# Designs tried in a protein design run: peptides against a protein of PDB entry 5TDY. Part 9

Target 1, 88 residues: chain A of PDB entry 5TDY
Amino acid sequence: EKKIDGRRKAAVLLVALGPEKAAQVMKHLDEETVEQLVVEIANIGRVTPEEKKQVLEEFLSLAKAKEMISEGGIEYAKKVLEKAFGPE

## One batch from the design tools (peptide; aimed at target 1 L62)

Design b2_p14_1_s4 (made by RFdiffusion4, then SolubleMPNN; from b2_p14_1 with E3D H7Q Y14F)
Fold by OpenDDE base, seed 2:
Structure b2_p14_1_s4 (fold): chain B 88 residues (1-88), chain A 14 residues (1-14)
Amino acid sequence: as target 1 above (88 residues)
Amino acid sequence: SDDEYFQKVVDAIF
């Protein structure tokens, strides 16, 4: 595994979710963060399958951790991953 | 640069 920059990980995840879902997610972020992420997405360039897989796996790991305090988190995360990974 | 951005996105998804 190659270490991925934190901002890039966020951009990769948002792109993987698709424009509609990504927009919905960003509505829950502060304006400054959204602006930074939009810039990062605009400059994302090519995302390798390895990067995408790595980011989504880390996302799933964090989602599992959140289920410790929020029920249904893992199930929702799995649905998100299925929609993001399914087409490929 | 910071993983904080990734964490914020993850938190916002739920």
Scores: peptide ipSAE 0.638, ipTM 0.922, DockQ to the pose 0.678
OpenDDE base, seeds 1, 3, 4, 5: peptide ipSAE 0.618, 0.620, 0.611, 0.616; ipTM 0.919, 0.920, 0.917, 0.918

Design b2_p14_2 (made by RFdiffusion4)
Pose (drawn by RFdiffusion4):
Structure b2_p14_2 (pose): chain A 88 residues (1-88), chain P 14 residues (1-14)
Amino acid sequence: as target 1 above (88 residues)
Amino acid sequence: EESFFEKVVDAILK
């Protein structure tokens, strides 16, 4: 009945990635976050492929949002450099 | 709570 929260989504994603990939992700999290994600995974309960798909698709949308922010800055910086070196 | 999912997203992209 409870709504899926961020902690749950993180756990579903780490389970879906397999242990080795999840372990590489955990190295980039602080101790408090790691411990709390361990409890979340220890309490993984049931996860259908449908729930995995929902989590993965939300991940991809956020990753795309971060790519757009990064690409936007790169495009702006290159435009500035082109103007600085070019005939303008 | 949602911040945990974002931390994992950022960690994957590292």

Design b2_p14_2_s1 (made by RFdiffusion4, then SolubleMPNN; from b2_p14_2, 4 letters changed)
Fold by OpenDDE base, seed 5:
Structure b2_p14_2_s1 (fold): chain B 88 residues (1-88), chain A 14 residues (1-14)
Amino acid sequence: as target 1 above (88 residues)
Amino acid sequence: SDEYFEKVVDAILK
């Protein structure tokens, strides 16, 4: 398993969500961060199934780690994974 | 770093 750059992981995750959901998510980020992520997404190139799987698994792991903050967030995270995971 | 990744994850979980 190869280590993926943090910015790339963010871009992979947002692309996996699709443009509409990604836009909703990015409303919670500062404008400069959004601009940087958009650039990263524009230059994402090919996302391998292995990269996508790794990023989504890390997403789920982080969500579980934050369970004490919001248990409902864990279930939401699982739904997001179900929607996003699979062939692009 | 994973700063951007963590920011996106936090945003998703809001």
Scores: peptide ipSAE 0.710, ipTM 0.951, DockQ to the pose 0.635
OpenDDE base, seeds 1, 2, 3, 4: peptide ipSAE 0.703, 0.706, 0.704, 0.702; ipTM 0.948, 0.950, 0.949, 0.948

Design b2_p14_2_s2 (made by RFdiffusion4, then SolubleMPNN; from b2_p14_2 with E1S E2D S3E)
Fold by OpenDDE base, seed 2:
Structure b2_p14_2_s2 (fold): chain B 88 residues (1-88), chain A 14 residues (1-14)
Amino acid sequence: as target 1 above (88 residues)
Amino acid sequence: SDEFFEKVVDAILK
Protein backbone atom coordinates (compact mmCIF):
# COMPACT_ATOMS: atom_id res chain seq x y z
CA GLU B 1 0.00 0.00 0.00
CA LYS B 2 1.09 3.53 -0.72
CA LYS B 3 1.64 5.75 2.28
CA ILE B 4 -0.96 8.50 2.26
CA ASP B 5 -0.23 11.92 3.72
CA GLY B 6 -2.18 12.51 6.91
CA ARG B 7 -3.76 15.67 5.56
CA ARG B 8 -5.03 13.80 2.53
CA LYS B 9 -6.40 11.00 4.70
CA ALA B 10 -8.34 13.55 6.70
CA ALA B 11 -9.72 15.17 3.58
CA VAL B 12 -10.84 11.84 2.14
CA LEU B 13 -12.55 10.95 5.39
CA LEU B 14 -14.47 14.20 5.67
CA VAL B 15 -15.52 14.22 2.04
CA ALA B 16 -17.01 10.78 2.59
CA LEU B 17 -19.08 12.10 5.49
CA GLY B 18 -20.65 14.78 3.32
CA PRO B 19 -20.64 18.54 3.70
CA GLU B 20 -23.09 18.78 6.60
CA LYS B 21 -21.39 16.23 8.80
CA ALA B 22 -17.96 17.49 7.79
CA ALA B 23 -18.97 20.97 8.91
CA GLN B 24 -19.98 19.64 12.32
CA VAL B 25 -16.63 17.91 12.69
CA MET B 26 -14.78 21.08 11.80
CA LYS B 27 -16.47 22.87 14.70
CA HIS B 28 -14.28 20.77 16.99
CA LEU B 29 -11.05 21.78 15.25
CA ASP B 30 -8.89 24.85 15.68
CA GLU B 31 -9.08 27.49 12.99
CA GLU B 32 -5.67 26.75 11.51
CA THR B 33 -6.48 23.06 11.19
CA VAL B 34 -9.79 23.87 9.52
CA GLU B 35 -8.08 26.12 7.00
CA GLN B 36 -5.56 23.44 6.16
CA LEU B 37 -8.31 20.86 5.87
CA VAL B 38 -10.34 23.03 3.52
CA VAL B 39 -7.32 23.45 1.26
CA GLU B 40 -6.81 19.70 1.15
CA ILE B 41 -10.47 19.08 0.37
CA ALA B 42 -10.40 21.68 -2.39
CA ASN B 43 -7.42 19.91 -3.96
CA ILE B 44 -8.48 16.34 -3.26
CA GLY B 45 -8.91 15.44 -6.91
CA ARG B 46 -9.39 11.80 -7.72
CA VAL B 47 -9.66 9.39 -4.79
CA THR B 48 -9.09 5.77 -5.70
CA PRO B 49 -10.95 2.84 -4.18
CA GLU B 50 -7.66 1.73 -2.69
CA GLU B 51 -7.22 5.06 -0.93
CA LYS B 52 -10.76 4.98 0.41
CA LYS B 53 -10.24 1.50 1.80
CA GLN B 54 -6.92 2.42 3.34
CA VAL B 55 -8.27 5.58 4.95
CA LEU B 56 -11.18 3.71 6.48
CA GLU B 57 -8.92 1.01 7.85
CA GLU B 58 -6.51 3.52 9.34
CA PHE B 59 -9.38 5.48 10.87
CA LEU B 60 -10.79 2.38 12.51
CA SER B 61 -7.38 1.24 13.67
CA LEU B 62 -6.68 4.60 15.27
CA ALA B 63 -10.10 4.75 16.91
CA LYS B 64 -9.60 1.29 18.40
CA ALA B 65 -6.09 2.09 19.59
CA LYS B 66 -7.35 5.19 21.37
CA GLU B 67 -10.17 3.17 22.94
CA MET B 68 -12.52 6.03 22.23
CA ILE B 69 -15.44 3.85 21.20
CA SER B 70 -16.68 0.33 21.80
CA GLU B 71 -16.34 -2.45 19.27
CA GLY B 72 -19.97 -1.94 18.44
CA GLY B 73 -19.32 1.71 17.84
CA ILE B 74 -16.46 0.85 15.54
CA GLU B 75 -18.67 -1.46 13.52
CA TYR B 76 -21.32 1.22 13.30
CA ALA B 77 -18.79 3.79 12.13
CA LYS B 78 -17.45 1.33 9.61
CA LYS B 79 -20.88 0.74 8.13
CA VAL B 80 -21.65 4.44 7.95
CA LEU B 81 -18.39 5.22 6.20
CA GLU B 82 -18.69 2.29 3.83
CA LYS B 83 -22.10 3.50 2.76
CA ALA B 84 -20.80 7.04 2.48
CA PHE B 85 -17.96 5.97 0.22
CA GLY B 86 -20.40 4.14 -2.00
CA PRO B 87 -19.72 1.36 -4.46
CA GLU B 88 -16.49 1.41 -6.43
CA SER A 1 0.92 14.55 8.84
CA ASP A 2 -0.01 11.75 11.18
CA GLU A 3 -0.65 14.29 13.89
CA PHE A 4 -2.99 16.19 11.61
CA PHE A 5 -4.97 13.07 10.84
CA GLU A 6 -5.21 12.22 14.52
CA LYS A 7 -6.65 15.65 15.26
CA VAL A 8 -9.37 15.11 12.72
CA VAL A 9 -10.13 11.61 13.97
CA ASP A 10 -10.46 12.97 17.49
CA ALA A 11 -12.90 15.57 16.24
CA ILE A 12 -14.96 12.97 14.42
CA LEU A 13 -15.25 10.84 17.52
CA LYS A 14 -16.38 13.71 19.74
Scores: peptide ipSAE 0.689, ipTM 0.942, DockQ to the pose 0.595
OpenDDE base, seeds 1, 3, 4, 5: peptide ipSAE 0.682, 0.687, 0.679, 0.685; ipTM 0.942, 0.943, 0.941, 0.942

Design b2_p14_2_s3 (made by RFdiffusion4, then SolubleMPNN; from b2_p14_2, 5 letters changed)
Fold by OpenDDE base, seed 2:
Structure b2_p14_2_s3 (fold): chain B 88 residues (1-88), chain A 14 residues (1-14)
Amino acid sequence: as target 1 above (88 residues)
Amino acid sequence: DDEYFEKVVDAILE
């Protein structure tokens, strides 16, 4: 697997959520962070299936490591993101 | 540096 830049990972994840959900998520971020992410999203270019898969896996890993959600919550999040990413 | 990625993840989980 290739190492993905942190800003790019964030952009890939937000794009996968779709514009409506991404907008709701970004409401929880500070203004400066939002501005930087918008720029990154605008320059995201092509996202490969491998990148999408890797970002999802790193999301789940990070969420679990932070113990932010239960195992059931992680599985739910996985399903939501899988639907957002689409078939690959 | 995964600062932005972590911020987004935290926001999603919030």
Scores: peptide ipSAE 0.716, ipTM 0.950, DockQ to the pose 0.597
OpenDDE base, seeds 1, 3, 4, 5: peptide ipSAE 0.712, 0.712, 0.708, 0.706; ipTM 0.951, 0.950, 0.950, 0.950

Design b2_p14_2_s4 (made by RFdiffusion4, then SolubleMPNN; from b2_p14_2, 5 letters changed)
Fold by OpenDDE base, seed 2:
Structure b2_p14_2_s4 (fold): chain B 88 residues (1-88), chain A 14 residues (1-14)
Amino acid sequence: as target 1 above (88 residues)
Amino acid sequence: SDEYFYKVVDAILK
């Protein structure tokens, strides 16, 4: 397992969601954060299946840790990611 | 830093 930069993890996750879902998510972020993420996405280059898997696994771990906070949000996120990562 | 990753995760789950 290779260590992935934090900004890259964010970009990988957004790209994996697809442009429509990524846009919806970024509407909930502050303007400065969006600008930084757009730059990171523009420079993402190739994303390997291994990177996608690592990012997904960490995301799911964080989501499960928040289960008592937003169960509905976790289920939504899982459905979105299932569509994004299913073919892989 | 995982700051931006956590922000994106939080935005998805909110």
Scores: peptide ipSAE 0.722, ipTM 0.954, DockQ to the pose 0.598
OpenDDE base, seeds 1, 3, 4, 5: peptide ipSAE 0.712, 0.710, 0.712, 0.719; ipTM 0.953, 0.952, 0.952, 0.954

Design b2_p14_3 (made by RFdiffusion4)
Pose (drawn by RFdiffusion4):
Structure b2_p14_3 (pose): chain A 88 residues (1-88), chain P 14 residues (1-14)
Amino acid sequence: as target 1 above (88 residues)
Amino acid sequence: DEVEEFLDVVLEAL
């Protein structure tokens, strides 16, 4: 009945990635976050492929949002450099 | 058991 929260989505994603990849992701989290995610995974309960799909698709949308922010800065910086070196 | 084995692999890498 409870709504899926961020902690749940993170756990579903780490389970879906397999242990080795999830281990590489954990190395980039602080101790408090790791411990809390361990409890969440220990309490993984049931996860259908449908729930996994929902979590992966939300991940991809956020990853794309980050890529857009990064690409936007790269495009702006290159335009500035082009103007600085060019005939303008 | 499968969850414990998964977490052992994940936590031993830290």

Design b2_p14_3_s1 (made by RFdiffusion4, then SolubleMPNN; from b2_p14_3, 7 letters changed)
Fold by OpenDDE base, seed 1:
Parts: C-alpha cells; sequence; structure tokens
Structure b2_p14_3_s1 (fold): chain B 88 residues (1-88), chain A 14 residues (1-14)
C-alpha cells in the first residue's frame, strides 16, 4: 500500500464527499486550516480509484474502531464509498 | 494528525 500524505488524505476525502458535504465538514474548522485544505484541494490533480479506496476505507476503519460511527453512520459511509466509485 | 482525527469524526455525523 502506497503511503499518502495526511493533508492529501483529507483533501481526497473532502473531494469524494462532494462540495455540499465537504462544506458541512469544513465549517467546523478554523480559517487557517480551511485555507490549507483549499490549497491542497486546488492542487489535488488526479485521484485514482485506488487512492480513493485507500483513503476512504482507512478513515472508515479508524472511525469504526474508535466507535465514532453509529449504525446509521455506517450506512451513510457505505453510500459515500459507492458514490466515490460510481460514474465520474 | 488533528485534521485527520476531526474528519474521521465528522464522517459519522454527515
Amino acid sequence: as target 1 above (88 residues)
Amino acid sequence: SSIEEFLKKMLSAL
């Protein structure tokens, strides 16, 4: 498995969520962090399906392990993953 | 990172 920079992981995840959901996440961050993520997203370039899979599954796995995702959250996460690998 | 931890938590809340 290829190593991915942490900031890139965040950018890939936010892009995969789509602009509406990404905004819901980012509004909880301070301005400096948002600026950093915006720059990272602007320079994200091509995101391969393999990279999307790696990033999203990693975050999902870690969130489950820490019991941060409820049953409903798991279903939502599955839909996010499905969207990430659907027609682009 | 702190950003990654935050985003993991937020995924469950969307």
Scores: peptide ipSAE 0.134, ipTM 0.697, DockQ to the pose 0.042
OpenDDE base, seeds 2, 3, 4, 5: peptide ipSAE 0.117, 0.119, 0.122, 0.122; ipTM 0.682, 0.689, 0.684, 0.687

Design b2_p14_3_s2 (made by RFdiffusion4, then SolubleMPNN; from b2_p14_3, 6 letters changed)
Fold by OpenDDE base, seed 5:
Formats: C-alpha cells, structure tokens, sequence
Structure b2_p14_3_s2 (fold): chain B 88 residues (1-88), chain A 14 residues (1-14)
C-alpha cells in the first residue's frame, strides 16, 4: 500500500463524488480552502483504481468510527462508496 | 456531513 498525500486524498474523494456532490461539499468551505482544492483537482492527473479504493476505504473507516457520536455515518459512507464504484 | 468532516480532517493535517 502506497502512502497518499492528504491533499491528494481530498482531491480523489471529491472527484469520486462527482461534480454535484462535490459542489455541495465545497460550498461550505471558505474561499481559500476552495482555491487550494481546485488546484489539487486540477493537478490530480490519473487516479488509479488502487488509489480510489484506498481513499474511499479510509473514508468509510472514518465514518464508521464517527458512528459512535453521529447517527447515520455508516449508512452514509456505504452510499457514497456504492455511488463511487457503482454496480460492478 | 461525513464528507465535509473527512475533508476537514485531511486538510487540517496539511
């Protein structure tokens, strides 16, 4: 397993979410943060299936951990993964 | 949302 830079993880996740969902997330961020993310997305290049899987699994892991204090975390994470990978 | 907080965590680590 290769270590992925945090900035790249964010970019990979947003791209995986698709433009509509990514926009819903980014609209809650400050201008400076959005600019930083846009730069990362612009320079994302090719995202390998391995990177995508790694990032989304980490996201799922974090969501599961959050379920202890936030209702619906696991279910939400599963939905995100299902939409990102699709029925394959 | 979980997405927003994941992103926040990732960005805060930079």
Amino acid sequence: as target 1 above (88 residues)
Amino acid sequence: SEIEEFLEKMLSAL
Scores: peptide ipSAE 0.182, ipTM 0.728, DockQ to the pose 0.038
OpenDDE base, seeds 1, 2, 3, 4: peptide ipSAE 0.175, 0.050, 0.153, 0.054; ipTM 0.729, 0.594, 0.714, 0.583; seed 2 fails the geometry check

Design b2_p14_3_s3 (made by RFdiffusion4, then SolubleMPNN; from b2_p14_3, 5 letters changed)
Fold by OpenDDE base, seed 1:
Structure b2_p14_3_s3 (fold): chain B 88 residues (1-88), chain A 14 residues (1-14)
Amino acid sequence: as target 1 above (88 residues)
Amino acid sequence: SEVEEFLKKMLSAL
């Protein structure tokens, strides 16, 4: 796998969700973090299906490993992200 | 939502 930095991973994920869903997530983040993400999104360039898949799988893996949310929550998030992930 | 919470936590962990 090609290495993707954390900042880009976040931007890739938000872009994959689309503007409406991304906004719903970002409204729960502090203003400084939002500003950083906006910059990353603005400079994201082209996102390949490979990057999207890699980012999604890594996030789900990390969420499970750190027990950040319930298993049911992870599965729900996975389904939503997979739909947003879509083909390019 | 669960999706928002998931994403928030993942983003904060980066």
Scores: peptide ipSAE 0.151, ipTM 0.707, DockQ to the pose 0.037
OpenDDE base, seeds 2, 3, 4, 5: peptide ipSAE 0.141, 0.127, 0.122, 0.136; ipTM 0.695, 0.689, 0.684, 0.688

Design b2_p14_3_s4 (made by RFdiffusion4, then SolubleMPNN; from b2_p14_3, 5 letters changed)
Fold by OpenDDE base, seed 3:
Structure b2_p14_3_s4 (fold): chain B 88 residues (1-88), chain A 14 residues (1-14)
Amino acid sequence: as target 1 above (88 residues)
Amino acid sequence: SEIEEFLEKVLSAL
């Protein structure tokens, strides 16, 4: 696997979530962090399927390992993955 | 790490 810059991982994840969910997430972040993320998203360019898969799998792995979300939250994470790997 | 902290913030917001 290619090493992905942390800032880029954040941008890939937010784009994968879609604008509505990304905006909802950003409501819980400070203004400076939001500005930084918006810049990263604006400069994201092309996202390969492999890169998207890597970022989303890491996201799901952390969610499960830390048990930071409810069972419903885990199902939501799975739905994000399903949409990411759906028909293109 | 910075990424872990970011992901934790994202997860807490979901």
Scores: peptide ipSAE 0.129, ipTM 0.686, DockQ to the pose 0.044
OpenDDE base, seeds 1, 2, 4, 5: peptide ipSAE 0.113, 0.111, 0.055, 0.101; ipTM 0.657, 0.663, 0.570, 0.669

Design b2_p14_4 (made by RFdiffusion4)
Pose (drawn by RFdiffusion4):
Structure b2_p14_4 (pose): chain A 88 residues (1-88), chain P 14 residues (1-14)
Amino acid sequence: as target 1 above (88 residues)
Amino acid sequence: MLVAEVINQWLSED
């Protein structure tokens, strides 16, 4: 009945990635976050492929949002450099 | 690293 929260989505994603990939992701999290995600995974309960798909698709949308922010800055910086070196 | 950043974002929205 409870709504899926961020902690749950993180756990579903780490389970879906397999242990080795999940382990590489954990190395980039602080101790408190790691411990809390361990208890979330220990309590993984049931996860259907449908729930996995929802989590992965939300992940991809956020990753795309971060790519857009990065690409936007790269495009702006290159435009500035082009103007600085060019005939303008 | 990107997956960790997204996880931190989800956790901050709790």

Design b2_p14_4_s1 (made by RFdiffusion4, then SolubleMPNN; from b2_p14_4, 6 letters changed)
Fold by OpenDDE base, seed 3:
Structure b2_p14_4_s1 (fold): chain B 88 residues (1-88), chain A 14 residues (1-14)
Amino acid sequence: as target 1 above (88 residues)
Amino acid sequence: MLVAEIIKEWLASE
């Protein structure tokens, strides 16, 4: 598994969400951070299936750790993310 | 929100 820097992970996730949802997320970030992320997204280049899978799995893991999703919903959440953002 | 907080954590781990 290749190491992905935090900025890259954030950009991959936001691109996967699409422009509308990404915009809603960035409303919760400060202006300087938003500008940095927009630049990162603009220069994202090719996102490999491996990167996308790794980022989404880490997101799910962190969401679980924060108890934002139930333990029994992990497998369901994986399928939702895969179906909505996985296929390229 | 959840996604924003996780992104903040990723950006903090530079």
Scores: peptide ipSAE 0.650, ipTM 0.924, DockQ to the pose 0.663
OpenDDE base, seeds 1, 2, 4, 5: peptide ipSAE 0.648, 0.649, 0.646, 0.647; ipTM 0.921, 0.925, 0.922, 0.925

Design b2_p14_4_s2 (made by RFdiffusion4, then SolubleMPNN; from b2_p14_4, 7 letters changed)
Fold by OpenDDE base, seed 5:
Structure b2_p14_4_s2 (fold): chain B 88 residues (1-88), chain A 14 residues (1-14)
Amino acid sequence: as target 1 above (88 residues)
Amino acid sequence: SLVAEIIKEWLAKE
């Protein structure tokens, strides 16, 4: 497993969401952070399937740790994300 | 926002 920079993880996640959903997320961030993320997204380049999978799995793990997604719902959430944002 | 909070954590560590 390759280590991914935190800034890159954020960019990968936001790109996976698409521009409309990403914009809604960024409404919860301060102006400076948004500007930094936009730059990261603009320079994201190629996102490998491995990176995307790794980022989404870490996201789910962190969501579980925050108890914002029930443990019993993790597998379901994973399937939803894979269906919506997985490789086509 | 769950996504926003996790992004904040990713950015805080670096």
Scores: peptide ipSAE 0.661, ipTM 0.923, DockQ to the pose 0.682
OpenDDE base, seeds 1, 2, 3, 4: peptide ipSAE 0.649, 0.656, 0.658, 0.659; ipTM 0.920, 0.923, 0.922, 0.923

Design b2_p14_4_s3 (made by RFdiffusion4, then SolubleMPNN; from b2_p14_4, 8 letters changed)
Fold by OpenDDE base, seed 3:
Structure b2_p14_4_s3 (fold): chain B 88 residues (1-88), chain A 14 residues (1-14)
Amino acid sequence: as target 1 above (88 residues)
Amino acid sequence: SMVAEIIKEWLAQE
């Protein structure tokens, strides 16, 4: 898989969430960080299905490691993400 | 926010 920098990962995730949910997430970030993310989002260009899948799977892995989601629900969560944010 | 914390970790990557 291709290496994706952290800024790109964040932008891909926020775009996938949609503007309303992305805005709620960014309320937990400082103003300077928000400005940087907005620039990244504005310049995101084409998001390939491959990098979207990679970003969302890494997100799930990190969420699991933080014990914010049950281990038994990881496969279900992957299916939800694919349906909501996956390729057409 | 869990999502915000993960984003912070990504932004801290070299």
Scores: peptide ipSAE 0.664, ipTM 0.924, DockQ to the pose 0.648
OpenDDE base, seeds 1, 2, 4, 5: peptide ipSAE 0.661, 0.657, 0.659, 0.654; ipTM 0.922, 0.923, 0.925, 0.924

Design b2_p14_4_s4 (made by RFdiffusion4, then SolubleMPNN; from b2_p14_4, 7 letters changed)
Fold by OpenDDE base, seed 4:
Structure b2_p14_4_s4 (fold): chain B 88 residues (1-88), chain A 14 residues (1-14)
Amino acid sequence: as target 1 above (88 residues)
Amino acid sequence: SLVAEIIKEWLASE
């Protein structure tokens, strides 16, 4: 497993969400942070299936840790994400 | 936003 920079993880997740959903998420961030993320997204380059999988799995792990999704919910979400954004 | 909060944590990382 490759260590991924935090800024890159954020960019990978936002790109995976798509521009519309990503924009909605960024409404919860300060202007400077949004500008920084836009730069990261613009320079994201090639995102490997391994990176995407790693980022999404970490996201789900953190979401579960925050107890904002149930264990049953995380399993369902994992299946959805694997089918939509999993290894290409 | 759950996603926004997790992103903030990633950006706060070393």
Scores: peptide ipSAE 0.662, ipTM 0.923, DockQ to the pose 0.682
OpenDDE base, seeds 1, 2, 3, 5: peptide ipSAE 0.659, 0.659, 0.660, 0.658; ipTM 0.926, 0.923, 0.926, 0.924

Design b2_p14_5 (made by RFdiffusion4)
Pose (drawn by RFdiffusion4):
Structure b2_p14_5 (pose): chain A 88 residues (1-88), chain P 14 residues (1-14)
Amino acid sequence: as target 1 above (88 residues)
Amino acid sequence: AELVAEVINQWLEE
C-alpha cells in the first residue's frame, strides 16, 4: 500500500545491477547511506519485473536530465571559445 | 557508478 520512495527505488536498482556493479556504486556513497540501503535491500520483499522497469525508466530519465545539463554547459563553453578565437 | 550514486542521492533528498 505504501508509495514507492527514493530509498526503495535505489534498492531495486542496486538489486537489478547485480552484486559487483552495485558494489562499485556503493563505494561512491557515504557510510550512513550505505547502511540504510543495506537495510532496504535486506527488506527487499517482492519485486516484479514491472517494478524493476518502472525504476530503470525513472533512472534513465534522471540520467538524461543530467546529460542535458552537462551537454548544455559544454556547448556554451565551446561557443565562447569559438568566438574568442574566431573573427568576432 | 558515480552517476548512479548521484541519482540515488537525488532520490534520497526527495

Design b2_p14_5_s1 (made by RFdiffusion4, then SolubleMPNN; from b2_p14_5, 6 letters changed)
Fold by OpenDDE base, seed 2:
Structure b2_p14_5_s1 (fold): chain B 88 residues (1-88), chain A 14 residues (1-14)
Amino acid sequence: as target 1 above (88 residues)
Amino acid sequence: SELVAEIIKEWLAK
């Protein structure tokens, strides 16, 4: 398994979610962070299936951890994965 | 969406 930096993980996840959902996510981030992510997305280049899988699996793992203190986290995470691995 | 945002924040903090 290749180590992926946090900035790239974020970009891969946002692209996987699609532009509409990604925009909704970024509404929860400060302007500087949004600008950083936009740059990362613009320079994302090729995303391999392996990278995408790795990022989404880590996302799911972290979402599960947060489920202990966040209602609906697991169900939301499942929906995210469903969209990410659906037909593009 | 907030869940995703919080996870992204954690990724960016590293």
Scores: peptide ipSAE 0.692, ipTM 0.943, DockQ to the pose 0.804
OpenDDE base, seeds 1, 3, 4, 5: peptide ipSAE 0.681, 0.691, 0.686, 0.689; ipTM 0.940, 0.941, 0.941, 0.941

Design b2_p14_5_s2 (made by RFdiffusion4, then SolubleMPNN; from b2_p14_5, 7 letters changed)
Fold by OpenDDE base, seed 2:
Structure b2_p14_5_s2 (fold): chain B 88 residues (1-88), chain A 14 residues (1-14)
Amino acid sequence: as target 1 above (88 residues)
Amino acid sequence: SKLVAEIIKEWLAK
């Protein structure tokens, strides 16, 4: 398993979610962070199926870890994965 | 969406 930096993980996840959902996510981030992510997305280049899978699996793991303090977190995470691995 | 945002924040903090 290749190590992926945090900035790239974020970009891969946002692209996997699609532009509409990604926009909704970024509404929860400060302007500087949004600008950073936009740059990362613009320079994302090729995303391999392997790193996409790796990022989404880590996302799911972290979402599960937050289940105790986030209502509906696991169900939301499952929906994210469903959309990410559905037909594009 | 907040959940995703919080996870992204954690990724960016490292």
Scores: peptide ipSAE 0.696, ipTM 0.943, DockQ to the pose 0.801
OpenDDE base, seeds 1, 3, 4, 5: peptide ipSAE 0.688, 0.691, 0.686, 0.689; ipTM 0.942, 0.941, 0.941, 0.942

Design b2_p14_5_s3 (made by RFdiffusion4, then SolubleMPNN; from b2_p14_5, 5 letters changed)
Fold by OpenDDE base, seed 5:
Structure b2_p14_5_s3 (fold): chain B 88 residues (1-88), chain A 14 residues (1-14)
Amino acid sequence: as target 1 above (88 residues)
Amino acid sequence: AELVAEIIKEWLAK
């Protein structure tokens, strides 16, 4: 498993969400952070399936750790993300 | 969207 830079993880996640949903996320971030993320997204290049999977799984793990999603719901959440943001 | 933003903030803090 390759270690992914935090900035890249954020960019990968936002790209996976799509521009509309990503915009909703960015409403919760300060202006400077948004500018940094836009630059990172612009330079994201190719996102491998491994990176995408790794980022989404880490996201779910962190969300679970914050108790924002239940233990019993983690598998369901994974399926939802795979369906909505998975590879074409 | 808020949850995603909070996790992104943590990623950027590292």
Scores: peptide ipSAE 0.705, ipTM 0.944, DockQ to the pose 0.764
OpenDDE base, seeds 1, 2, 3, 4: peptide ipSAE 0.698, 0.699, 0.704, 0.701; ipTM 0.945, 0.945, 0.945, 0.944; seed 1 fails the geometry check

Design b2_p14_5_s4 (made by RFdiffusion4, then SolubleMPNN; from b2_p14_5, 6 letters changed)
Fold by OpenDDE base, seed 2:
Structure b2_p14_5_s4 (fold): chain B 88 residues (1-88), chain A 14 residues (1-14)
Amino acid sequence: as target 1 above (88 residues)
Amino acid sequence: SELVAEIIKEWLSK
């Protein structure tokens, strides 16, 4: 697998979630970070299926790790993946 | 949404 820049991973994930959910996520981030992510999304270009899969798998892995200390995390992660891999 | 935000913060911290 190709190593993906962290900023790009974030952009890929947000795009996969769709604009409505992405907006909800960004409400938890500071304004400067949001602006940075918007720029990354604007310049995301082509996202390959392989890249998208890699990002979402890493997301799921991290979400599962957080489930150990955050109840409901796995269920939420499953919903995110369902949305991300659904028809676009 | 907070879960996603926290993971994004992790990605951006590096």
Scores: peptide ipSAE 0.688, ipTM 0.941, DockQ to the pose 0.779
OpenDDE base, seeds 1, 3, 4, 5: peptide ipSAE 0.674, 0.681, 0.684, 0.684; ipTM 0.937, 0.939, 0.940, 0.941

Design b2_p14_6 (made by RFdiffusion4)
Pose (drawn by RFdiffusion4):
Structure b2_p14_6 (pose): chain A 88 residues (1-88), chain P 14 residues (1-14)
Amino acid sequence: as target 1 above (88 residues)
Amino acid sequence: DEFFEKVVDAVLKA
């Protein structure tokens, strides 16, 4: 009945990635976050492929949003450099 | 949500 929250989505994603890849992700999280995600995984309960798909697709949308922010800055910086070196 | 965003950033760093 409870709505899926961020902690749940993180746990579903880490389970889907397999233990080795999830372990590499955990190295980039602080101790408090790691412990709380451990409890979330220990309480993983049931996860259907449908729930995994929902979590992965939300991940990909956020990752794309971060790529767009990064690409936008790269494009702006290169344009500035092109103007600085070019005939303008 | 904060937890999911931390994991998103951490996945991109892994």

Design b2_p14_6_s1 (made by RFdiffusion4, then SolubleMPNN; from b2_p14_6 with F3M E5Q V11I)
Fold by OpenDDE base, seed 2:
Structure b2_p14_6_s1 (fold): chain B 88 residues (1-88), chain A 14 residues (1-14)
Amino acid sequence: as target 1 above (88 residues)
Amino acid sequence: DEMFQKVVDAILKA
């Protein structure tokens, strides 16, 4: 497994959500972080299937570790993101 | 990674 830069992981995740959902997410971020993210998104280029898989896995792992959502919430998030990423 | 964690947190709150 290749390591992915944290900034790139963030950009990949946001792009996968689509423009509307990404916008809603970014409303919960500070201005500096948003500015950094738009730069990363602008330079995202090609996202490989492996990157998509790794980002999704780490998202779910991190979200669960934070214990911010229930098991059902994790499963829901997984389905939403998997559908957003699409089959490769 | 801080930026990634911030985005994850934001997703959970959106």
Scores: peptide ipSAE 0.702, ipTM 0.946, DockQ to the pose 0.722
OpenDDE base, seeds 1, 3, 4, 5: peptide ipSAE 0.689, 0.698, 0.689, 0.701; ipTM 0.945, 0.946, 0.945, 0.949

Design b2_p14_6_s2 (made by RFdiffusion4, then SolubleMPNN; from b2_p14_6 with D1G F3M V11I)
Fold by OpenDDE base, seed 5:
Structure b2_p14_6_s2 (fold): chain B 88 residues (1-88), chain A 14 residues (1-14)
Amino acid sequence: as target 1 above (88 residues)
Amino acid sequence: GEMFEKVVDAILKA
């Protein structure tokens, strides 16, 4: 497993969701974080299948580890991302 | 790191 920059991992997820869904997600972030993410998204370049796999797996791991998020929320997020990721 | 965690949390809230 290759190490991926944390900022890049964030950008990979948002790009996979598409511009409209990504915008909806970023409404839950502060202005400074949004500005940083926009820069990362603009410079994302090519995302390899390996990166997508690693990022998705880490997302699921973090989501499942959260104690304050409902099971329904995790299930929803999983389905959205699974549909967003597809063959290149 | 921090940014990834923030995005994950935002996705779960959206």
Scores: peptide ipSAE 0.684, ipTM 0.941, DockQ to the pose 0.719
OpenDDE base, seeds 1, 2, 3, 4: peptide ipSAE 0.672, 0.682, 0.675, 0.679; ipTM 0.940, 0.941, 0.941, 0.941

